# Peptides against a protein of PDB entry 6FBK, part 84

Target 1, 90 residues: chain A of PDB entry 6FBK
Amino acid sequence: EDTGVRVELAEEDHGRKSTIALRLWVEDPKKLKGKPKDNGAIEFTFDLEKETPDEVAQEMIESGFFHESDVKIVAKSIRDRVALIQWRRE

## One batch from the design tools (peptide; made by RFdiffusion4, then SolubleMPNN)

Design b2_p28_5_s3 (from b2_p28_5, 11 letters changed)
Fold by OpenDDE base, seed 2:
Order: C-alpha cells, then structure tokens, then sequence
Structure b2_p28_5_s3 (fold): chain B 90 residues (1-90), chain A 28 residues (1-28)
C-alpha cells in the first residue's frame, strides 16, 4: 500500500547496532487526512529492540508533526521500512 | 523522484525526550 509517507535509512546500516537512523517525509499529502505542519524530512533514531512503530508515530503526533487521525498511516510507514531493514539483516 | 536533505531547520524533543531533527527537503 502506498501510504504517501516515505521512510528511508538516514545512514548506512551495517547490521551491528540495535539502533538505526531513519528519515521520514511526506511524498503524497493527499493520502493523509490531516495537513502536516512541516514539509521537511524528519530524522530520528529507532531502537529495534525497545521501540515500536506505533509508539514512535504517537510521539510524532504529540509533537505536532501530524494530525492524530494519521497515526496509523505513519506507524505503518515506519513498520514497513523497519521490517524491510530487519529482513535484510538476516 | 529523488530527494535530498538540506539544512537543519529545527529539533523537536518529545515528552519522552526523543529528538526529531527536521531538515529541508530538496526535490530532485
């Protein structure tokens, strides 16, 4: 599914750390129910062992990046990228 | 389309202390 939200690695992953750096931005705002506050790229760390896509997405909502109605679409975007990264590590 | 990040615009710290760095987005 095309969420309209793109998530990529912000740095090369050597598969050694439990924490990765991600970069997230809106590619198609029409896919979102709300209007994002910023039009830039958001970079953040993601702990593969301690954090979940839903929790991080919720933090982004609470921080004002996205509307509350878009928490699931943001979480899905993060989840899909994280899963792909984990699969590549195997 | 390809994208490139520009300058750091701001850093937002969540209630839990997690930092989100916002960069300019350049469409190529």
Amino acid sequence: as target 1 above (90 residues)
Amino acid sequence: MSYEVGELVKTVTSKSGKKFNVYELIKK
Scores: peptide ipSAE 0.797, ipTM 0.948, DockQ to the pose 0.928
Fold by OpenDDE base, seed 4:
Structure b2_p28_5_s3 (fold): chain B 90 residues (1-90), chain A 28 residues (1-28)
Amino acid sequence: as target 1 above (90 residues)
Amino acid sequence: MSYEVGELVKTVTSKSGKKFNVYELIKK
């Protein structure tokens, strides 16, 4: 499913660390219910063993990046990318 | 459409202390 939110690796993944660097940005704003406060790329670390897409998405909402109604879309975008990265590591 | 990142615009710290760095987004 195309969420309109893109999430990519911010650095090359060698599959050696439990922490990865991600970059997230809105590619299709019409797929979001709210209007994002920023129009740039958000980079952050993600601990594959300790963090969850939902929790990180919630933190982004609380930090003012997205509308609360879009938490699921943001979480899904992160989840899908993380799953893909983990799959490639196998 | 492809993109590249530009300069750092700002850094936002969440309540838990997680840092989110915002960079310029440039369309290629």
Scores: peptide ipSAE 0.797, ipTM 0.949, DockQ to the pose 0.929
Fold by OpenDDE base, seed 3:
Parts: structure tokens; C-alpha cells; sequence
Structure b2_p28_5_s3 (fold): chain B 90 residues (1-90), chain A 28 residues (1-28)
């Protein structure tokens, strides 16, 4: 399913670090229940060993980036990208 | 759609101390 939220690597991944830099932005706001406060790209680090997409998404909600009803769609977007990154590392 | 990031708009720090940097989004 197209979440309308895009997540990409913010830096080149050499497959050696447990921490990666991600960039997240909304491509189709109509797929979200709430309206994001910002229309830019959000960059953040993601620790592949310590963090989970759900936890990071929740932090984004609590920080006011997205409506609470959209936590799962944001988490899914992060999860899908992380899965692809880990797949490429193997 | 293709995009590129522009200037840093702001930085938001979560309650746990995680940093979220917001950049301008430029559509190509």
C-alpha cells in the first residue's frame, strides 16, 4: 500500500554502521488523516539495533509532526525503508 | 516525483532527546 509518506537514506550506506540517517517527507497528504505541521523533509538517525519504526514514529507524533491517528502509517513507511536497507546489506 | 532538500528550517528535540532536523523540500 502506498502510504503517501516517503522515506529515503539521507547519507550513503556502506553497510557497516548500526546507525543510519533517514529522510522522511509527505508526498500525498490526502492519505493521512491529519495535516502535518511541516511540509519539509525530516532528517533523523535510526539505530538498527536499538530503535523500532513504531517508537520513532511515536516520537514524531509527540513532537507534533503528525496527528496521532497517523502513527501507524508513519511507522510503516519507516519500517518498509529499513527493511529494504537491511535487505541490501545482505 | 523527484525531490531535493534545501536549507535547514528548524530542529525539534523529542522528550527522549532525539533530534529531528527539518529541511526545505524542493520538487524537481
Amino acid sequence: as target 1 above (90 residues)
Amino acid sequence: MSYEVGELVKTVTSKSGKKFNVYELIKK
Scores: peptide ipSAE 0.797, ipTM 0.949, DockQ to the pose 0.935
Fold by OpenDDE base, seed 1:
Structure b2_p28_5_s3 (fold): chain B 90 residues (1-90), chain A 28 residues (1-28)
Amino acid sequence: as target 1 above (90 residues)
Amino acid sequence: MSYEVGELVKTVTSKSGKKFNVYELIKK
């Protein structure tokens, strides 16, 4: 499913650390229920062992990046990218 | 579509202290 939210690695992943750098931005705003405040790319670290897509997405919403109704869309975008990264590490 | 990041616009700190850096998004 195309969430309209794109998540990519902000740095090259060598599969050596439990922490990765991600970059998230809106590619198709029509997929979101609310309108994001910013039009830029959000970069943040993600700890594969300690953090979850849902919790990080919730923090982004509470920080004012997205509307509360879009938390699941953001979480899914992060989850899908993280899963892909983990599969590639195998 | 391809994108690249530009200048750092701002840094937002969450309630837990997590840093979110916002960069300009440049469409290529």
Scores: peptide ipSAE 0.797, ipTM 0.948, DockQ to the pose 0.913

Design b2_p28_5_s4 (from b2_p28_5, 14 letters changed)
Fold by OpenDDE base, seed 1:
Structure b2_p28_5_s4 (fold): chain B 90 residues (1-90), chain A 28 residues (1-28)
Amino acid sequence: as target 1 above (90 residues)
Amino acid sequence: VSFEVGELVKEVTTKKGKVFKVYELIKL
């Protein structure tokens, strides 16, 4: 499913750390219910052992990056990318 | 479409101490 939100690795993943660097940005704003304030790439670390896509997405929304109605689509985007990364590691 | 990150234009720290850095998005 095309969420309109793109999530990529911000740095090469060698599969050695439990923490990865991610970069998230809006590729197709029409897929979102709200309108993001910023139009840049949001970079952040993601702890594969301690954090969840839903919690990080919620923090991102509480920080004002996205409308609350888009929490699920943002979380899904992060989840899908994290899953791919983990599948590559194994 | 390919993208490249530019300058750091914003930095936000959550109540939990998580840092979100916003970089300029450059369309290639």
Scores: peptide ipSAE 0.789, ipTM 0.944, DockQ to the pose 0.905
Fold by OpenDDE base, seed 4:
Structure b2_p28_5_s4 (fold): chain B 90 residues (1-90), chain A 28 residues (1-28)
Amino acid sequence: as target 1 above (90 residues)
Amino acid sequence: VSFEVGELVKEVTTKKGKVFKVYELIKL
């Protein structure tokens, strides 16, 4: 499903570390219920062993990047990308 | 449509110490 939120690797992944660098931005704001404060790309590390998409998405909401009603769509975007990255590593 | 990141415009550190860096989006 197209969430309107794009998540990509911010660095090349050699499959050697448990952490990856991700970049997230909104491509289609119409898919969101709220309007994000920023229109840039959010870069962050994601620990494949310790973090979850839901937790990271919640932190983004608490930081003011997205409206609370969009937590699930943001989490899904992260989850979908992380799944692809993990599948590539296998 | 392609995009690239520009300069750093914002940096946020959460209560848990997680860092979110916001870069300008440049449409190519």
Scores: peptide ipSAE 0.789, ipTM 0.944, DockQ to the pose 0.910
Fold by OpenDDE base, seed 3:
Structure b2_p28_5_s4 (fold): chain B 90 residues (1-90), chain A 28 residues (1-28)
Amino acid sequence: as target 1 above (90 residues)
Amino acid sequence: VSFEVGELVKEVTTKKGKVFKVYELIKL
Protein backbone atom coordinates (compact mmCIF):
# COMPACT_ATOMS: atom_id res chain seq x y z
CA GLU B 1 0.00 0.00 0.00
CA ASP B 2 1.23 3.46 -0.93
CA THR B 3 1.33 5.46 2.30
CA GLY B 4 2.29 8.70 0.61
CA VAL B 5 5.32 8.84 2.89
CA ARG B 6 8.75 8.07 1.46
CA VAL B 7 11.59 6.60 3.52
CA GLU B 8 15.08 6.06 2.12
CA LEU B 9 18.60 5.49 3.34
CA ALA B 10 20.41 8.76 3.99
CA GLU B 11 23.75 6.99 3.61
CA GLU B 12 25.08 3.81 2.08
CA ASP B 13 24.44 0.70 4.16
CA HIS B 14 27.32 -1.76 4.30
CA GLY B 15 25.51 -4.06 6.69
CA ARG B 16 28.10 -3.61 9.42
CA LYS B 17 26.33 -1.45 11.98
CA SER B 18 23.13 -1.98 13.94
CA THR B 19 22.23 1.65 13.24
CA ILE B 20 21.25 3.17 9.91
CA ALA B 21 20.58 6.71 8.74
CA LEU B 22 17.11 7.28 7.30
CA ARG B 23 15.42 10.15 5.50
CA LEU B 24 11.65 10.56 5.56
CA TRP B 25 9.42 12.96 3.62
CA VAL B 26 5.85 13.35 2.40
CA GLU B 27 5.48 12.44 -1.25
CA ASP B 28 1.68 12.57 -1.41
CA PRO B 29 0.07 14.71 1.31
CA LYS B 30 -3.40 13.59 0.20
CA LYS B 31 -2.71 10.22 1.82
CA LEU B 32 -2.42 11.81 5.25
CA LYS B 33 -5.31 12.78 7.49
CA GLY B 34 -3.49 15.74 8.98
CA LYS B 35 -1.37 18.42 7.40
CA PRO B 36 2.32 18.42 8.30
CA LYS B 37 3.62 21.89 9.16
CA ASP B 38 6.96 21.16 7.51
CA ASN B 39 7.63 20.13 3.94
CA GLY B 40 11.20 18.97 4.32
CA ALA B 41 13.09 15.73 4.63
CA ILE B 42 13.47 14.45 8.17
CA GLU B 43 16.80 12.74 8.74
CA PHE B 44 17.41 10.49 11.72
CA THR B 45 19.25 7.40 12.90
CA PHE B 46 17.45 4.12 13.47
CA ASP B 47 18.78 1.37 15.71
CA LEU B 48 17.77 -1.95 14.15
CA GLU B 49 18.17 -3.74 17.47
CA LYS B 50 16.71 -1.27 19.96
CA GLU B 51 14.11 0.86 18.19
CA THR B 52 10.76 0.10 16.60
CA PRO B 53 8.95 1.93 13.79
CA ASP B 54 6.00 2.63 16.08
CA GLU B 55 8.14 4.20 18.79
CA VAL B 56 10.04 6.41 16.36
CA ALA B 57 6.82 7.45 14.63
CA GLN B 58 5.34 8.38 18.00
CA GLU B 59 8.37 10.54 18.77
CA MET B 60 7.85 12.35 15.47
CA ILE B 61 4.23 13.01 16.41
CA GLU B 62 5.22 14.30 19.83
CA SER B 63 7.79 16.55 18.16
CA GLY B 64 5.01 18.05 16.06
CA PHE B 65 6.01 16.75 12.63
CA PHE B 66 2.74 14.94 11.96
CA HIS B 67 -0.80 14.80 13.26
CA GLU B 68 -1.61 12.15 15.87
CA SER B 69 -4.02 10.47 13.46
CA ASP B 70 -1.18 9.70 11.05
CA VAL B 71 1.10 7.84 13.46
CA LYS B 72 0.26 4.46 11.91
CA ILE B 73 0.95 5.68 8.38
CA VAL B 74 4.33 7.03 9.41
CA ALA B 75 5.17 3.87 11.36
CA LYS B 76 4.24 1.66 8.40
CA SER B 77 6.44 3.68 6.06
CA ILE B 78 9.41 3.25 8.36
CA ARG B 79 8.65 -0.43 8.94
CA ASP B 80 8.41 -1.22 5.25
CA ARG B 81 11.74 0.43 4.47
CA VAL B 82 13.49 -1.16 7.43
CA ALA B 83 12.20 -4.57 6.36
CA LEU B 84 13.64 -4.10 2.86
CA ILE B 85 16.98 -3.07 4.32
CA GLN B 86 17.03 -6.10 6.61
CA TRP B 87 16.19 -8.41 3.70
CA ARG B 88 19.03 -6.94 1.63
CA ARG B 89 21.46 -7.63 4.46
CA GLU B 90 20.64 -11.35 4.30
CA VAL A 1 9.57 12.54 -9.77
CA SER A 2 12.75 12.69 -7.69
CA PHE A 3 13.96 14.84 -4.83
CA GLU A 4 17.17 16.30 -3.49
CA VAL A 5 17.88 17.61 -0.01
CA GLY A 6 19.04 21.17 0.49
CA GLU A 7 20.09 23.12 3.54
CA LEU A 8 19.35 22.22 7.14
CA VAL A 9 16.35 24.27 8.22
CA LYS A 10 15.40 22.76 11.56
CA GLU A 11 16.70 20.46 14.25
CA VAL A 12 14.60 18.87 16.97
CA THR A 13 15.81 16.88 19.95
CA THR A 14 13.26 14.69 21.72
CA LYS A 15 12.97 14.11 25.45
CA LYS A 16 14.71 10.79 24.88
CA GLY A 17 17.60 12.54 23.20
CA LYS A 18 16.79 11.51 19.64
CA VAL A 19 17.69 14.07 17.01
CA PHE A 20 15.56 14.85 13.97
CA LYS A 21 17.18 17.06 11.37
CA VAL A 22 14.94 18.68 8.78
CA TYR A 23 16.45 19.54 5.41
CA GLU A 24 14.97 21.58 2.61
CA LEU A 25 13.34 19.34 0.04
CA ILE A 26 14.04 20.23 -3.58
CA LYS A 27 11.76 18.73 -6.20
CA LEU A 28 13.54 17.74 -9.39
Scores: peptide ipSAE 0.790, ipTM 0.944, DockQ to the pose 0.917
Fold by OpenDDE base, seed 5:
Structure b2_p28_5_s4 (fold): chain B 90 residues (1-90), chain A 28 residues (1-28)
Amino acid sequence: as target 1 above (90 residues)
Amino acid sequence: VSFEVGELVKEVTTKKGKVFKVYELIKL
């Protein structure tokens, strides 16, 4: 599903760490219910063993990056990328 | 379409200590 939100690796992943660096940005704002206050790329670390897409997305909402109504779409975007990364590691 | 990041324009630290860095997005 095209969420309109892109998530990519912010650094090369060699599959050696449990933590990865991600970069998230809005590619198609029309897919979001709310309007993000920022128009840049949000970079953050993601612990593959301790964090979940939903929790990280929630923190982003609480930080004001996205409207609360878009928490699920943001979480899905992160989840999809994380799943792909994990698949490539195997 | 490819993108690259530019200048750091914002940095937010959550109550849990997680850091979110916002960079300018440059479309290539």
Scores: peptide ipSAE 0.790, ipTM 0.944, DockQ to the pose 0.894

Design b2_p28_6_s2
Fold by OpenDDE base, seed 5:
Structure b2_p28_6_s2 (fold): chain B 90 residues (1-90), chain A 28 residues (1-28)
Amino acid sequence: as target 1 above (90 residues)
Amino acid sequence: AKPPRVFKVSLTPEQLEKLLEELLEKLK
């Protein structure tokens, strides 16, 4: 499912550490309820063992990057990418 | 309790200009 939010690795993943660098940006704002403006890509670290996509998405909301109504969409985008990364590591 | 998460924002010149215009508008 296309969430309209892109999430990619911000660095090459060698599969050695539990933390990864991710880059997130809005590709199709029409798919988000809040319809955020296109104001760049957001980079952040994600701990595969300790953190959850929902927690990170919520932190983005609290920081003002997205409307609260889009927390699940953002979380799903992160989750889907993280799942792919973990699948590739196996 | 948790420290604030660090978010690094990367913008193109066009995106930066757009953001600045929006900020200026909010300050009016």
Scores: peptide ipSAE 0.552, ipTM 0.858, DockQ to the pose 0.383
Fold by OpenDDE base, seed 3:
Structure b2_p28_6_s2 (fold): chain B 90 residues (1-90), chain A 28 residues (1-28)
Amino acid sequence: as target 1 above (90 residues)
Amino acid sequence: AKPPRVFKVSLTPEQLEKLLEELLEKLK
C-alpha cells in the first residue's frame, strides 16, 4: 500500500546502533484524510529495540504535524521503513 | 512523564513564506 508518506534514513546505517535517524515527509497529500499542512521534512531518532511506530506516530499528532485520523497511516509508513532496515541488517 | 520527542523540521523558503502568510491571515 502506498501511504503517500515517505520515510527514509537520514544517515547511513552501519548496523551497530539500536537507534537510527529517520526523515519523514508527505509525498501525496491526497492519500491522507486530515488535509495535512505542508510541514516540510521531519527528522527524528528511532530506537529499534524500545520504541514502536504507533507511539512515534502519536507523538507526531500531539506535536501538530498530522490529524489524529491519519495516525495509522503515518505509523504504517514508519513501520514499513523500519522493517526494511531491520531485514537489511540481517 | 516522558520528555517531549525532538523533531527537527526543514522548510524551503517557499514553504516558510506560505506558512507565515497563512498565520498572518488568521490574525486579521
Scores: peptide ipSAE 0.550, ipTM 0.859, DockQ to the pose 0.374
Fold by OpenDDE base, seed 4:
Structure b2_p28_6_s2 (fold): chain B 90 residues (1-90), chain A 28 residues (1-28)
Amino acid sequence: as target 1 above (90 residues)
Amino acid sequence: AKPPRVFKVSLTPEQLEKLLEELLEKLK
């Protein structure tokens, strides 16, 4: 599923830390229900053991990056990338 | 209380210019 939100590693993952750096940006705003501003790429750390995509997505909304109606699609974008990273580590 | 999450925003010069214009408009 194309969420229109792209999430990539902001650093090389050596599989040694539980914390990773991610970069997130809107690639196709038409996929979002809200009207997010083109605020470039958003970088943040994500703890693979302690944090969830839903919690981080909610914090992004509270910070004003996305509309509340898009929390699930943003969370899914993060989740999908995190899953890929975890699969590569196995 | 939970500390606020740090978000680092990377902008192109064009994106930065647009943001600044919007901020200046709010100051009027």
Scores: peptide ipSAE 0.540, ipTM 0.853, DockQ to the pose 0.381
Fold by OpenDDE base, seed 1:
Structure b2_p28_6_s2 (fold): chain B 90 residues (1-90), chain A 28 residues (1-28)
Amino acid sequence: as target 1 above (90 residues)
Amino acid sequence: AKPPRVFKVSLTPEQLEKLLEELLEKLK
């Protein structure tokens, strides 16, 4: 499903570390309930072993990047990308 | 408590300009 939120690797993944660098930005604001402003791309690290997409998404909400009503769609976008990354590592 | 997560924001020149204009407006 197209969430309107794009998540990509911010660095090349060689499959050696448990942490990865991600870049997240809004590609289609119409898909989000909070009508986010165009604030560029957000880069962050994600620990594949210790963290969850829901936790990171919640932290983004608390930081003010998104409205709380969009936490699930943001989490899904992160989850989908992480799943792809994990699949490629196998 | 857990420390705040580090988020790095990357902006195009156009996005940065817009952000700055919004901030300047708030200062008026």
Scores: peptide ipSAE 0.549, ipTM 0.857, DockQ to the pose 0.391

Design b2_p28_6_s3
Fold by OpenDDE base, seed 1:
Structure b2_p28_6_s3 (fold): chain B 90 residues (1-90), chain A 28 residues (1-28)
Amino acid sequence: as target 1 above (90 residues)
Amino acid sequence: SKPPRVFKVSKTPAQREEEERRRRLEEE
């Protein structure tokens, strides 16, 4: 399912580090229940071994980027991209 | 407690492209 939230690598991934740089932004705000405070790209690091998409999504809500009702949509967007990155590393 | 996660806000690819397009048009 297309979440309307896009997640991409913010840097080239050579598959050597457990931590990757990600960029997340909204492509289709109509798929969100709330209104995001910003229309820019949110850059952050993600540890493939220690962190979960749900945890990062919750922290984005706490920072005010998204409404609490959209946490699962945001988490899914991160999860789906991370899964693809992990697949490419194998 | 965990320290707050660091988030950096930047321009999306589409925003960068539109800004560059606008800049070129203003220089013409």
Scores: peptide ipSAE 0.562, ipTM 0.845, DockQ to the pose 0.915
Fold by OpenDDE base, seed 3:
Structure b2_p28_6_s3 (fold): chain B 90 residues (1-90), chain A 28 residues (1-28)
Amino acid sequence: as target 1 above (90 residues)
Amino acid sequence: SKPPRVFKVSKTPAQREEEERRRRLEEE
């Protein structure tokens, strides 16, 4: 499912550490229920061993980037990208 | 509680392209 949210690596992944740098932004705001606070790209680190997409998405909402009703859409976008990154590391 | 997560805001690819387009038009 196309979430309208794009997630990409913010730096090259050499597969040597559990932490990766990600960049997240909205491509199609009509797929979100709320209006995002910022129209820019959000950069953050993600620990593949200790963190979950749902927890990070919730932290973005608490920081005011997204409406609470969009937590699952944001979390799915992160989860899908992280899964692809983990698969490429095999 | 744990410390707040650090988020950095930057320009999207589309925003960079629009900024470059605008800059070219201002130089003409």
Scores: peptide ipSAE 0.559, ipTM 0.844, DockQ to the pose 0.890
Fold by OpenDDE base, seed 4:
Structure b2_p28_6_s3 (fold): chain B 90 residues (1-90), chain A 28 residues (1-28)
Amino acid sequence: as target 1 above (90 residues)
Amino acid sequence: SKPPRVFKVSKTPAQREEEERRRRLEEE
């Protein structure tokens, strides 16, 4: 399912670190219920062993990047990308 | 309390592409 939110690696992943750099941005704002704070790309690190997409998404809400009603959409976008990255590491 | 997560805002690929396109047109 297209969330309208795109997540990509901000750096090359050689599968050697538990932490990855991600970049997240909105491609289709119509998929969101709220209005994002910015239309730029949000860069952040994600610990594959210690962190969850839901936690990071919630922190983005708290930082004002997205509306609270869109937390699940954002979390799903991160989850889907992280899963893909993990599958490629195996 | 947990330390605040660090977020950095940058240009999207599309924004960079559009900016580059605009720059080329302004140079002509």
Scores: peptide ipSAE 0.562, ipTM 0.845, DockQ to the pose 0.900
Fold by OpenDDE base, seed 5:
Structure b2_p28_6_s3 (fold): chain B 90 residues (1-90), chain A 28 residues (1-28)
Amino acid sequence: as target 1 above (90 residues)
Amino acid sequence: SKPPRVFKVSKTPAQREEEERRRRLEEE
């Protein structure tokens, strides 16, 4: 399912650290219920062992980047990318 | 409890590409 939200690595992943740098941006705003605060890319670190996509997505909502109703699709976008990164590490 | 998460806002790949395209056209 295309969430309209794209997540990529903000830096090269050497597969050695539990933390990764991610970049998230809206590719298709029509897929969102609300209007994003900005049209830029949001960069952040993600701890693969301690953090969850849902928690990070919620923090983005609290920061005003997305509407509260879009937390699940944002979280899904992060989750899907993180899963791909973890699979590549195997 | 937890400190606020640090978010850095930057240009998307598409925005960077468009800006670079514009610069190249202005240099010609």
Scores: peptide ipSAE 0.563, ipTM 0.846, DockQ to the pose 0.917

Design b2_p28_7_s3 (from b2_p28_7, 9 letters changed)
Fold by OpenDDE base, seed 3:
Structure b2_p28_7_s3 (fold): chain B 90 residues (1-90), chain A 28 residues (1-28)
Amino acid sequence: as target 1 above (90 residues)
Amino acid sequence: SRRERIRASLKRLSPEEAEAAKREAEER
């Protein structure tokens, strides 16, 4: 599924740290229900052991980066990237 | 709290930094 939201590594992953740097931005605003307030990118740290995509997405909404109706789309985008990173580490 | 730590981690990139990040992603 194309979420219209892209999530990428902000650093090279050597598979040794539980914490990774990620970047997120909107590629296709038509995929979102809310209007993007900013077309920029967000950089953030994700703890693979302690944090969940849903928690991070919710804080992005609370901080005003996205409309509340798009929280699940954002969370899915993060989840998909994190899953890919985890699979590559195995 | 974990919630506060997550919030503090979020950083909006400048337009220049954002464009650089997008170009880097295209090279992968």
Scores: peptide ipSAE 0.688, ipTM 0.925, DockQ to the pose 0.888
Fold by OpenDDE base, seed 5:
Structure b2_p28_7_s3 (fold): chain B 90 residues (1-90), chain A 28 residues (1-28)
Amino acid sequence: as target 1 above (90 residues)
Amino acid sequence: SRRERIRASLKRLSPEEAEAAKREAEER
């Protein structure tokens, strides 16, 4: 399902390291309960072995990037992209 | 802690960087 949040690789994935650089932004604000004011994007690292999408989403909420009610949709967007990356590595 | 590491990794891109990132994504 389209979360309205886009997550993309910030670098080429050669499948060699456990950490990846990702970028995240809102494509469809209507999908979110919060109302982002700008068209900004967030860049972050994700450890494929140690971290979870829920943990990252929670820190984004606590940092004020998204409304608390949107934590699950943000986490899902990260999870879906990470799953695709992992499937491509197999 | 892992939480602190995650928080420290979060970087808000400038509007120009954000636009570049979106363009790059469209080319993929």
Scores: peptide ipSAE 0.730, ipTM 0.939, DockQ to the pose 0.886
Fold by OpenDDE base, seed 1:
Structure b2_p28_7_s3 (fold): chain B 90 residues (1-90), chain A 28 residues (1-28)
Amino acid sequence: as target 1 above (90 residues)
Amino acid sequence: SRRERIRASLKRLSPEEAEAAKREAEER
């Protein structure tokens, strides 16, 4: 399902590190319950071994990037990208 | 803590950086 939130690699993934740099932005604001006016993007690191998309999404909420009602859709967008990255590493 | 690490890693890109990121993603 298209979450309306896009997550992309901020670097080339050579499959060597457990941490990766990601970028996230809203591509379709209609899909979100909250309505952030911010048309920007967030850059962050993700530890493939130690961290979960839910944890990262929660911290994004607490940092004020998204409305709390959108935590799950944000987490899903991260999860989907991370899963794809890990799949390609195998 | 892991939570603190995550929070510390989050950064808002400038509008220009965001535009570049979106363009880069489109090219891939």
Scores: peptide ipSAE 0.726, ipTM 0.937, DockQ to the pose 0.891
Fold by OpenDDE base, seed 2:
Structure b2_p28_7_s3 (fold): chain B 90 residues (1-90), chain A 28 residues (1-28)
Amino acid sequence: as target 1 above (90 residues)
Amino acid sequence: SRRERIRASLKRLSPEEAEAAKREAEER
């Protein structure tokens, strides 16, 4: 399912590090229950071994980037990208 | 803590940086 939230690598992944730099932005605001405050993007690091998409999404909500009702759609967008990265590393 | 690390890593890009990121993603 298209979440309307896009997550991309902020760097080239050589498969060497457990941490990766990601960028996230709203591509289709109609997919969200809340209204984004701006059209900006968020850059962040993700530890492929220690962290979960749900944890990162929750911190984004607590930091005020998204409405609480959208935590799962944000988490899914991160999860989907992380899965692609992991599959590519294999 | 892990939670603090996650929070500290979150960075809002400037509008210009955001647009550059979107273009870069399209080209990949």
Scores: peptide ipSAE 0.703, ipTM 0.930, DockQ to the pose 0.899

Design b2_p28_7_s4 (from b2_p28_7, 10 letters changed)
Fold by OpenDDE base, seed 5:
Parts: sequence; structure tokens; C-alpha cells
Structure b2_p28_7_s4 (fold): chain B 90 residues (1-90), chain A 28 residues (1-28)
Amino acid sequence: as target 1 above (90 residues)
Amino acid sequence: SRRERIRKSLKVLSEEEARAAKERAEAR
């Protein structure tokens, strides 16, 4: 499902390390309950072994990047991208 | 901790960098 939140690799994935760099931005603000302040994007590292999409999304909420009501949709967007990356590594 | 790693790694891209990233994504 299209979450309206885009998550992409910020680097080439050679499948050698557990940590990857990701970029995240709002592609369709109509899918979110909160309104994004701008058209900016966030870059962050994600540890495929230690971190979870839900916790990363929650930290983004606490940092004020998204409305609390959108935590699940943000987490889903991260989860879906991470799953694709992991599947490609297999 | 996860929170510490996120705080250290989280970067807000400039509008130009964000645009470039979106353009690359749309080109795929």
C-alpha cells in the first residue's frame, strides 16, 4: 500500500554491513493526518539487526517531524523499504 | 541506544539535497 511516505537508500547497498543510510520524505501529504511543514527530507542510519521501524518512527515523532497520529504510517514506510532491502540481500 | 544512534545520525537535508534525492527516486 502507498503510505504517501517515500523511503530510499541514501547509498549503494553492497550487502556487507548491517547499517544502511536511508532518506525519507513525504510524497503525498494527503495520506497523512498531520501536515508537513515543508518539502524537506530526512537522512538517517538504520541498523538492520538492532533497530525497528516503529522505534525509529517514534523518535521522528518525538523530534517533531510528524504528528503522533502518523507514527504507524511512517513506521510502515520504513518497514516496507527495509523488507525490500533485506529480500534483495538474500 | 537506538535513540542515541538516531539522534547522532538524523540529518535534515537542505531543500536542494531533498530535491536531488526526489529526482533520483522519480527517475527509477
Scores: peptide ipSAE 0.387, ipTM 0.827, DockQ to the pose 0.825
Fold by OpenDDE base, seed 3:
Structure b2_p28_7_s4 (fold): chain B 90 residues (1-90), chain A 28 residues (1-28)
Amino acid sequence: as target 1 above (90 residues)
Amino acid sequence: SRRERIRKSLKVLSEEEARAAKERAEAR
């Protein structure tokens, strides 16, 4: 499913660290119920062993980056990218 | 706390940095 939210590695992944840097931005605003307040991008660290996409997405909403109704679509975007990274590490 | 770590890790990129990131992604 195309979420309209893009998540990419902010660094090269050598498959050794549990923490990775990611970048996230809106690619297709039509997919979101809320209107983006920022047309830029955000960068964040994600601990593959300790953190969850849902909790990280919720923090982004509470920080004002997305509307609360879009928390699940943001979380899915993070989850899908993280899953891909984990699969490539194996 | 976990919540505090997440909050501290969030960084808003400049317009230039954001543009560069999007361009790199489009090249794939």
Scores: peptide ipSAE 0.395, ipTM 0.829, DockQ to the pose 0.865; fails the geometry check
Fold by OpenDDE base, seed 2:
Structure b2_p28_7_s4 (fold): chain B 90 residues (1-90), chain A 28 residues (1-28)
Amino acid sequence: as target 1 above (90 residues)
Amino acid sequence: SRRERIRKSLKVLSEEEARAAKERAEAR
């Protein structure tokens, strides 16, 4: 399902590190319950072994980037991209 | 902690950087 949130690699993935740099932004705000306060993109590192999409999404909510009602849609967008990256590494 | 690492890694891109990132992503 299209979450309306876009997540992309911020770097080339050579499959060597457990951490990856990602960029995230709202592509379709109509799919969100809240209105994002920032129109820019967020860059962040994600540890494929230690971190979860839910935890990262929650930190983004706590930082004020998204409404609490959208935590699951944000988490899903991260999860889907991370899954693709992991599948590509195998 | 994991929370500290997440917080330290969060970076808000400028509007120009954000635009460039979106354009590159859409071109792929």
Scores: peptide ipSAE 0.362, ipTM 0.817, DockQ to the pose 0.883
Fold by OpenDDE base, seed 4:
Structure b2_p28_7_s4 (fold): chain B 90 residues (1-90), chain A 28 residues (1-28)
Amino acid sequence: as target 1 above (90 residues)
Amino acid sequence: SRRERIRKSLKVLSEEEARAAKERAEAR
């Protein structure tokens, strides 16, 4: 499913650590109810063992990056990328 | 806490950095 939110690795993943750096931005704003910053992008670390996409997304909403109603869309975009990274590690 | 970790790691990229990142991602 195309969430309209893109998440990419901010670093090369060698599969050696549980923490990864990710970059996130809106690729298709029509998929979101809110109006995120134009051409904005966020970089953040994600702990594969300790953090969840839902909680990270919620923190982004609380920080004002996304509309409250878009939490699941943002979370899904993170989840999908994280899952892909984990699958490639195995 | 988890919230504190997110807050510590969260960084807003500059317009230039964001553009560069998107360009790299699009090229893949």
Scores: peptide ipSAE 0.355, ipTM 0.816, DockQ to the pose 0.810

